# Ledger of designs, part 190: peptides against a protein of PDB entry 4GMN

Target 1, 375 residues: chain A of PDB entry 4GMN
Amino acid sequence: RYANITLLALVTLASIGTDFQETLVKGNQGSRESPISAADEEWNGFDDADGDAMDVDQKSSSGEDQEEDYEEIDVKEDDEDDDDDSITSEMQADMERVVGADGTDDGDLEDLPTLRELIQTAVPQLIRLSNLPIDSDESLTIQSHALSALNNISWTISCLEFANGENANIHNAWYPTAKKIWRKTILPILEADSADLKLATQVTSLAWAVARVLHGETPTDGNPHRKFISLYHSSKQQAGGNSNSIEEPEDPFQGLGVKCIGVVGSLAHDPAPIEVNREVGVFLVTLLRQSNNVPPAEIVEALNQLFDIYGDEELACDKEVFWKDGFLKHLEEFLPKMRTLTKGIDKRTQPELRTRADEALLNLGRFVQYKKKHA

## One batch from the design tools (peptide; made by RFdiffusion4, then SolubleMPNN)

Design b2_p21_2_s2 (from b2_p21_2, 16 letters changed)
Fold by OpenDDE base, seed 5:
Structure b2_p21_2_s2 (fold): chain B 375 residues (1-375), chain A 21 residues (1-21)
Amino acid sequence: as target 1 above (375 residues)
Amino acid sequence: MKELERRARDLRLKRINRKLE
């Protein structure tokens, strides 16, 4: 009984975290739908003239139309429109305020009561539940649901803009809580050295969401970047040995490898120690050099991390790591490989992966040109 | 979960594109 109530409360908190995010999309899309006019610049292809018309005789084999009468099983979709409109009017109002709040520097979430209670009351309980002794399948289930709720909340908050003092009140409220999630939930689970790939995936997703806000201010205790790099390598060794079809996640970007890259890339941002930045930068560049054995989604994420980390020439890591360790040469040498990789992705079977690869290829070209101008 | 991470990727790409222009 108590476990079922706890599980229901955790599922509800995880839903609240998701719904809060969807409302942030809709609110932020309404302000930024300037239609990207697809300037269909018709790149008029080269007039390659002369090639000989070889007459391939298409023998029309008239294959017979076997009308296999597939009986339409009328699956009555019972439209149980359980419109669980669980989006409380209070959450919608908080979301509208978050999207509309020009940065009132009032570090008090007085105007955001639902978000305040989520951060100050719910998250501390979720941290407690994620740290329960695992002594039963029930305690493992509670931990998994607590991690899912923390993940959804952390991802939602990580989608807010905090640059240039935007949402400073939310940032200031979240920052100490994010550090607490890192120290009390993420680090203990990473240190437990569990062979549970599901738990490792959950904690790595949460770590990525938290690190997307904390960046280089993420606690460096116990060198977490090395733990995630080790986890990346361990995940590759397990996938190569067990021909048990771990169902490739339907989304190639949901893989543990992508999540590990996302975490370590986020940890390497300024003001991270230069040696942490270097170790991560070398790891990411090494993935590009070894790209023949790396999933395309991990290459896309590694490129995007490199652009974010080294896209600012005023940062110490630009001079002390990017230029000093010769990263530009590796990016230039990778550009033709990225073109081949991107062209090899089928647009019909993997449309998102292809779109992300096309974007990463474009950005790689621009980034290389940018760095050459600022050399 | 999947949608949260997808959205976070979309927001990031929009930042990278604006910084490289």
Scores: peptide ipSAE 0.132, ipTM 0.803, DockQ to the pose 0.800; fails the geometry check
Fold by OpenDDE base, seed 3:
Structure b2_p21_2_s2 (fold): chain B 375 residues (1-375), chain A 21 residues (1-21)
Amino acid sequence: as target 1 above (375 residues)
Amino acid sequence: MKELERRARDLRLKRINRKLE
């Protein structure tokens, strides 16, 4: 009985973390629909006229009219409108306030009571549950659900804009809690060196969500970037063994490799120590050099991390790492390989991966030009 | 989960594009 109630509460907290994001989407869309006037600038396509008329032949095969009488199975769609109105009116009101909140600098979530209770009451309990001694299948299940809830909450918060002092109150409230998740949940699980790839994937997803807010201010204790690089390499060694096909996640971007790249890239942002930045930068550039054996989704993520880390010439890592270690040359040499890789992705079978690869290719060209202009 | 990460990718790409324009 108590286990089922705890599991239900953890599932509900995980759902709340997801639904909170959907409401953030809807609120942020309503404020940004200033009508971008469709300036229909007719980009006049290039007139390449070459008319080669290859005559491929007629073959007429007259296959017969078998009238298979498909009985209309009147599937009554019982529209069970499961109006899972899981978004409490209080949560919706908090989200409307988050979208409208002028950045009052006080880390007091007084105007955001649901978010306050989520950060101050729920997250500390989830951290506790994720750190329980594993002594039973029940304790493993509780840990997994607690990690799922922490992950959904952390991802949702990481989707807020914190640049230019936006949402400063939420950032200031979340920041100490994010550091607590890192130190008390993420690091202990990484240090336990579990062969459980499911647990490793869950903790790495959580680590990425947390590191997307903390960036280079993520605690450097125990060199966590090296642990995630090691986990990346270990995951590749296990996948190369002919044993149990861990079903590759249907979404290429849900792979443990992508998540590891996302974590270490986020850890390398300013104000990260220059040596942490260098080790991560060298890792990412090495993936591009070895791209023949790297999944396309990991290449896309590695490129995007490199653009985010080295996109500002005023940062110490630009001079001390990017230019000093010759990264521009490696990016320029990778440009033709990226074109080939992107063209090799089928738009029909992998539309998201192709779109993300086309975007990363475009950005790679722009980034190389930017860096050449600012050399 | 999948949708949160997808959206996070979308927001990031919109940010990269605005920095490189």
Scores: peptide ipSAE 0.124, ipTM 0.800, DockQ to the pose 0.813
Fold by OpenDDE base, seed 2:
Structure b2_p21_2_s2 (fold): chain B 375 residues (1-375), chain A 21 residues (1-21)
Amino acid sequence: as target 1 above (375 residues)
Amino acid sequence: MKELERRARDLRLKRINRKLE
């Protein structure tokens, strides 16, 4: 009984974390639909050009009867309108306030009661549940659901813009909690060095979501970037040895390799220690150099991480790592390989991967040109 | 989960594009 209630609560919290994202984006889209005043563009009447009535002939050919009685399987569309209208009116109101809040109001989530309760009440319980001793299949299930809920919440919050002081109240409320997730949930699981790839994937996804907000301010205790690089390499060795296809997730961007790249890239952002930045930068550039043996989705993620890390010339890592370690040359040499890689992705079978690769190729060209102008 | 990560990728690409223009 208690386990089922706990599981239901964890599933509900994981759902709320997803729904909260949908509302955040509806709010952020609504602010951009300033009604473009339908200016009275006078529809200038398209002239009645006399186009000739070509008389294409009737030929009636009467071909025969075969009444194959396709039984109309009356697929009752049971419109189970699962109106999972789980978006509470309070969550909608919180989202409208997040979008409408001129960033002047103090770090009190007073105007965001749902988000406040999620961060202050729910997340600390999820952290506790993720740290339960694993002594049963039930405790493992509870941990998995707690990680899923933490993941959804963390990803949702990581979709907010925090640049230029935007959402500073949310950032300030989340920041200590994100550090707590890192220290109390992520690090202990990484240190346990479990061969469980499912658990590794869950914790790495959570780590990526958390690191997307904390960046280089992510706790450096125990060199977590090296643990994720090691996990990346271990995941490749396991995939190569056991022909038990770890079913590559249908989404190539959900792979453990992509998630590891996402984490370490995020950890390498300023104000990360220059040595952490260098180790990650060298790892990412090495993936590009070895691209023939690297999944396209990992290449796309590695490029995007490199653009984020080194896209600012004022940062110490630009001079001390990017220029000093000659990364521009490696990116330039990779351009023709990226064109070939991108063209090799079938648009029909992998449309998202192709789109993301086309975008990454475009950005690689722009980035190389940018860096050459600022050399 | 999958949709959250997809959306986070979309937002990132928009940011990268704005910084490189």
Scores: peptide ipSAE 0.124, ipTM 0.801, DockQ to the pose 0.830
Fold by OpenDDE base, seed 1:
Structure b2_p21_2_s2 (fold): chain B 375 residues (1-375), chain A 21 residues (1-21)
Amino acid sequence: as target 1 above (375 residues)
Amino acid sequence: MKELERRARDLRLKRINRKLE
C-alpha cells in the first residue's frame, strides 16, 4: 500500500517536471513578444548593384628596423624547492566543508513557486529514495521511479537557456541541487558497479541531463568521465558476446552508448581540467577512427560533442588539446567516411537518424573549414 | 545558426529523454 502511494507520487512528480517546461517556455516567449511594431520595412529587393572591384593599391611602406638592444636581464633561476605540498586528506575534507557550506543563496525563485518546490522539496526526497538499500523488487522499483522523476526534472531544466545570464535565477537555484544529485545519486550508483543495464541507462541519462547544466563544473571526484568511458566499453562487450539480441532500442539515440558519449562530452567542457578534456577528446576522436564498428547515432553524438567542446578558439582546450593532439587531421580524414555513413542510412526506415547525420556532416565540413582558418 | 541548432537539439533531447513512464 505505501509502495503504491510512493510510486504514484513519483509518477506524478515526473509528470509535473515534464509539464512545467511548457509553462517556462511560454513565459519566456511572452516576455520577448514585445510587439515589434510592424514597421512595413518594404523588403527592397536585392538590387544586383555591380559594385566595381576597387583596386587596393599595395603601398609597400618600408618601416625602418630600429634594433633596440634590450639587455638580457640574467634572471637567476633560484631553484626554490617548491615543496609539493601534497593536499592532505584533511585539507580535502576542509575544502569539502567549505564547499559544503552551501551558501544557499537559493536563487530567488519567488516568481517561480512551483519550480522552487520541485528543486527545494521534491528533489531532496527523490535523492533520498534513489539511495535506499536495494533489498527487494519493490525497492528497485522505487529507485527506478525516483531516477525517472529526477531525470525528467533535470532534462526539463537542462533545456532552458543559461547562456549570457538568461534564466540566472533558475541556474543559481538549480546549480547546488544538480551537484547534490551528482554526488548523492549518480556517483553512488556508478560506484556500485551494477550489471543492471536498465539502471545503468537510467543513471547515465540522468548524468547527461545534470552535466548539460554543470558542464566542466561537474564534480570531478573519482574521475567520473573514466567511469562512463568504461561503461561505454563494457556495454559494447556485453552486446558483442551474448548473441542474445539486446534489442537495440527502437530509437538509436536512446542507446546507452549515445548517453555515455553525451555525458563525457558535457563533462569535458570548459572549465574542465585539461587532462579530463584530453581523455574525453581522445575517446571521441577514437570513435571516429573506429567508425566502422560504431553505431551511426553514436558517431553523430560524438561529432556534436566535439563541435561543442572545441568550437571556441579562446578556450585553453583549443591550444592544449585540439591543436596539440592533432584532432583536425582526424576530423578531416573522417569527412569522406561520414559522407559514406550518412548516405548509407535509409531515409524511409530511419528518417531522424538520417536527418541528424546530414546535419552532423554539414557541421563537420563547416567545423573543419573554421579550424583551418584559425590555425 | 549555432543557437537554432542548439535549440533544435535541446528540443530533440527533451523528446528523447523524457520518459513518461
Scores: peptide ipSAE 0.029, ipTM 0.739, DockQ to the pose 0.059; fails the geometry check

Design b2_p21_2_s3 (from b2_p21_2, 15 letters changed)
Fold by OpenDDE base, seed 2:
Structure b2_p21_2_s3 (fold): chain B 375 residues (1-375), chain A 21 residues (1-21)
Amino acid sequence: as target 1 above (375 residues)
Amino acid sequence: MLELERRARELRLKRINEKLS
């Protein structure tokens, strides 16, 4: 089951990456006019739309035959040309190999030719397009689409398991490319200090996907964690002033605040500098202390990041930050607040947010017990 | 991402449980 959904996600997002490559290859051949309409589905993350339809077998009885003669309105199915985002048979075959590969084979993507071409050929072109001078609405549109494609590819790859040497070939191929995305796409956009919230959201989503693979090995040049913390605070100040115009994303986990937390959390993992880890850890713990004014989804993400950063007592950050800065006390004091917060989420209107909050609450209790046992 | 976030969440829960055992 897990393998098949990793498969489907990689395939769909490899399709976006390859269709973008094909569009770039075709677009470099002179035809100006094909509307890049289909690329606007920025894959923001997987929404938990698996409504477990509990098949309640209610055996209800016999009632009467009223023959209401509903005229068959012959709704001609206009064949809307479903632009068949046709998972190429080659992508599907590559994906089947990723799931079946016993992690014994050397770091050559020889068995994954589509993924190899996506990483080695497509992504370097997308990085180039994301670095075009913004001097027109056309150049801004090209940058947006290049960021969306990089986002989708990066999220797809970030969803592979790389622990214990799993997918080491893909990790080794992606790692230098991920660092290139960070240095050539993410950092220049963050340094431009644009007031554009759309661009800030796109670059932050991409930064999160990249940082989920690079973790504490993400380049620390220019203190990017402080830029994302500043962006978090700036986004909250803008939302508080102009209550009318920030369309809160329909998914609470797609908010710029959650994305900022995800980025800085990922940047703080070992082997991140202890100073970076401390600044991020203090930021995350401060969100929990100020939780009355923080969206529930940001609290869930901040907790998850704290568990992942400080889940290992052998890491230098456990002694030098977690224990030294007294984080256990703040987590323990937050337990009753988290119970109240989680119970306040309606399961009918926000089922995913409630499920993720219930899980984060369970993990918080267990994490506090773990840390008390190893104190 | 749903199932991979679910997997990442399950792995987080597993790691926390292994540290409690």
Scores: peptide ipSAE 0.184, ipTM 0.839, DockQ to the pose 0.232; fails the geometry check
Fold by OpenDDE base, seed 1:
Structure b2_p21_2_s3 (fold): chain B 375 residues (1-375), chain A 21 residues (1-21)
Amino acid sequence: as target 1 above (375 residues)
Amino acid sequence: MLELERRARELRLKRINEKLS
């Protein structure tokens, strides 16, 4: 009984996190629809053209009566109660306020009651549930659902703009909670060194969402970047041994390898320690050098992380890592390989992967040109 | 998620273009 109520509450919190994400997406689309002035194109009524009565003839044929007794298969519409994951009016109103706020008058969290309750009330309980002793399949299920809910909430918040002081109220409220998720949920699971690939994938997804907000301010206790690099390599070794049983996720970007790259890339942003930045930068550049054995989606993510980490010449990591370790040369040498890789992706079977690879290729060319201009 | 990722990619492209200008 208590477990079922806990599971239902965790599923509901995971849905709420998804619904917030959808509402945020819809709100961000609405802000780009400048009202195209519907020019009153007078729909001139199509004229009544009189066209003629052609008289096609009668023929009569008489065929027989076979009463095939169609048994009315009473298709019980199982009303699958589509639990209409209905965005609550309160959640919608909170997301509309977040999306509609011009970055000058960011209200406090008092004006965002649903988001406030998620951050202040729900997330602390989810952290507790994710950190329970695993002693049964039921406790493992509770942990999985708690991680799912934390993941959805954390991803949604990580999609808000925090640059230039935008959403500073939300950032300030989330920041201590994100650090708590990292220290109380992510690190303990990573330190348990479980061989559970599902759990590793869940915690890595959550770690990426959290690290997308915390960046280089993510707690460095226990060198988490090395743990995720190790997890990346371990996941590749396991996939190589049992070629038959790891269903590659249908979405190439949902793979554990992509998630590991996303985490370590995010951890390496300023103000990360230069040593952390270097280890991650070397890892990412090494993936490009070994690209023949790396999934295209991981290459796309590794490139995106490299652009985001080293996109600012004023940062210490530009001089102390990018230039000092000769990363430009590796990016230049990778350009022709990236062109070949991108052209090898079928637009018809993998349209998203191809689009993201075309974008990454374009950015790689521009990024190399940028770095050469500032050399 | 996909639309937010699209926005992040657009912003990355914008930043790289601004640095080239």
Scores: peptide ipSAE 0.202, ipTM 0.851, DockQ to the pose 0.314
Fold by OpenDDE base, seed 5:
Structure b2_p21_2_s3 (fold): chain B 375 residues (1-375), chain A 21 residues (1-21)
Amino acid sequence: as target 1 above (375 residues)
Amino acid sequence: MLELERRARELRLKRINEKLS
C-alpha cells in the first residue's frame, strides 16, 4: 500500500517534469501538436529530429474498388475519460510565465508557485527517497523512480536560459538545490561503485542535467570527473564482452558514453580548477584521436563540449590548457577524419545523427579557423 | 526537447561565428 502510493507519487512527479519540459519546448516552437504518448520515458536528452520531410510526390495511382464488408465489431468505447491532463493549469501557467518573462522580471518564485513547490517541496523528498537503503526490490524501484523524477525536473530547469541574468530568480532558487542533488544523490551513488549499468545510466543522466546549470561550480569533492571518465571506460569494456543486448538506445545520443562526455564536459567549464579542465580536455581530445573505435554520437558530443569549454580566449583554460597542451593541432588533424565520419552516416537511417554530425563538422572548421586567428 | 537543444546549438554556432567576425 504505502509503496504503491509512493510509486504513484514518483511517477506523477516524473510525468510533471516531462510535461513541464514539453511545455517549455512547445512554448518556444509555437503549437506544433505532436502527441507524444504519456509513456514512462525518462527524458534522457534532446533529440534534434529536424527531419526535413522530403516531399516525395508519390503520384496517386488510382487502384480499384474492392468493398470488403468487414463486420462492425461494436467495441463499446467505454469512454473512461481518464482526463489524465497531467499538465495542471497551474503548471501550464507557470511555464507560460517562464517563457514569456522578459529577463527583467526579478519576479520572486511567488509568481511561479508550481515550480516553487517542485524545487522546495518535491525535490527534497526525492533526494531522501534516492538515499533509502537498498534492501529490497521495492526500495530499488523507489530509488529508480526518484532518480527519474529528479532527472526530468533537472533537465527541464537546465533548458532555461540563465546567461546575462535571464531567469535569475529560478537560477537562484535552483542553484542550492542542484548542489544538494549533487552532494546527496549523485555522489553517494557514484561512491557505492555499483555494477548496475541502469543505475549508472540514471545517475549519469541526472548528473549531466545538474552539471548543465552548475558547470565548473559543481562540487569537486571526490574528483567526480575522474569517476565519470572511469565509468566511460568501464562501459566500453562491458559492451565489448557480453553480447547481452543492453538494447542500445534507439537514439545514439542516449548512450551512457554520450552522457559521461556531457557530464565531464560540463564539469570542465570555467571556473573549474585548471587540473580538472586539463584532465577532461585531454580525455575529450583523446576520444578524437581514437575516433575509429568511438561511436559517432560520442564524437559529436565531445566536439560540442570542446567548443563550449574553449570557445572563450579570455578564460584561463585557453592559455593554460588549450594552447599549452597543443589542442589545436589535434583538432586540425581530426578535421579530415570528421569529414569521413560524417559522410559515412546514412541520412536515411540516422537523419538526426547526420544533421548533428554535419553541424559539428561545420563548427569544427570554424573553431579551428577562430583559434588560428587568435594564435 | 528538440528546440531547446536547437537553441543551444544555434547559440554555440553564433558564438563561434562572432569569434570569426
Scores: peptide ipSAE 0.219, ipTM 0.863, DockQ to the pose 0.281; fails the geometry check
Fold by OpenDDE base, seed 3:
Structure b2_p21_2_s3 (fold): chain B 375 residues (1-375), chain A 21 residues (1-21)
Amino acid sequence: as target 1 above (375 residues)
Amino acid sequence: MLELERRARELRLKRINEKLS
């Protein structure tokens, strides 16, 4: 009984985190529907005429397809859905306020009661549940669900804009909690060095979400970037040995390798220590040099991280790492390889991966031009 | 996720373009 209630509450917190993400997506779409006036520009398509006729003839066969009469099984949907809508509606209202708030109100989370309760009440309990001693399959299940809920909440918050003082109230409320998740959930699990790839994937996903907000202000205790680099390499060794393919996640960007790259990239942003930045930068550039053995999604993520880390010439890492360690040369040498890689992705079977690779290729060309202009 | 990642990619592209101008 108590276990089922705890599981239900954890599933509900995980769904809430997903619905919160969907609401952020919808609210951000609504602000872009400025009515583009339908200017009637008659795009007169070019007429080009050429007519060649070729004939090919062939014949035959008449197969009588039997109409199998599939009886429509009228599945009565039982209307039990009433109770979950209330919490989702309150969270939706909070998200509509977050998306619609012109970031001028230095207001407390008082105007965001659901988000306040998630950060102040739910997340501390999820941290507690995620760091319980594992002594049973039940405790392992509880940990997994608590990590899932923390992941969804953290991802959702990481998707808010915090640049230029936007959402500063949410950032200020989340920042100490994010550091607590890092120190009390992520680091202990990483230090336990479990061979459980599922747990490693969950904690790495959570770590990425947290690090996307904390960036270079993520606690450096115990050199977590090296642990994630080690996990990246270990995951590649395990995938090569057992032909029991853990089903590659249907989304190439949900792979453990991509998540590891996302974490370490985020950890390397200013104001990260130059040594941390260097180790991560060298790791990312090394992936590009070894690209023949690296999944395309990981290459896309590694490029994106390199652009975000080294996109500012005023930062100490530009002079002390990017230029000093000769990263520009490696990016230039990678351009023709990236063109080949991107062209090799089938647009029909992997449309998202192709789109993201085309974007990363475009950005790589522009980034190299930028760095040459500011050399 | 997809839309927020799209926005992050658009902002990255914008920043790189602004530095080229």
Scores: peptide ipSAE 0.192, ipTM 0.846, DockQ to the pose 0.299

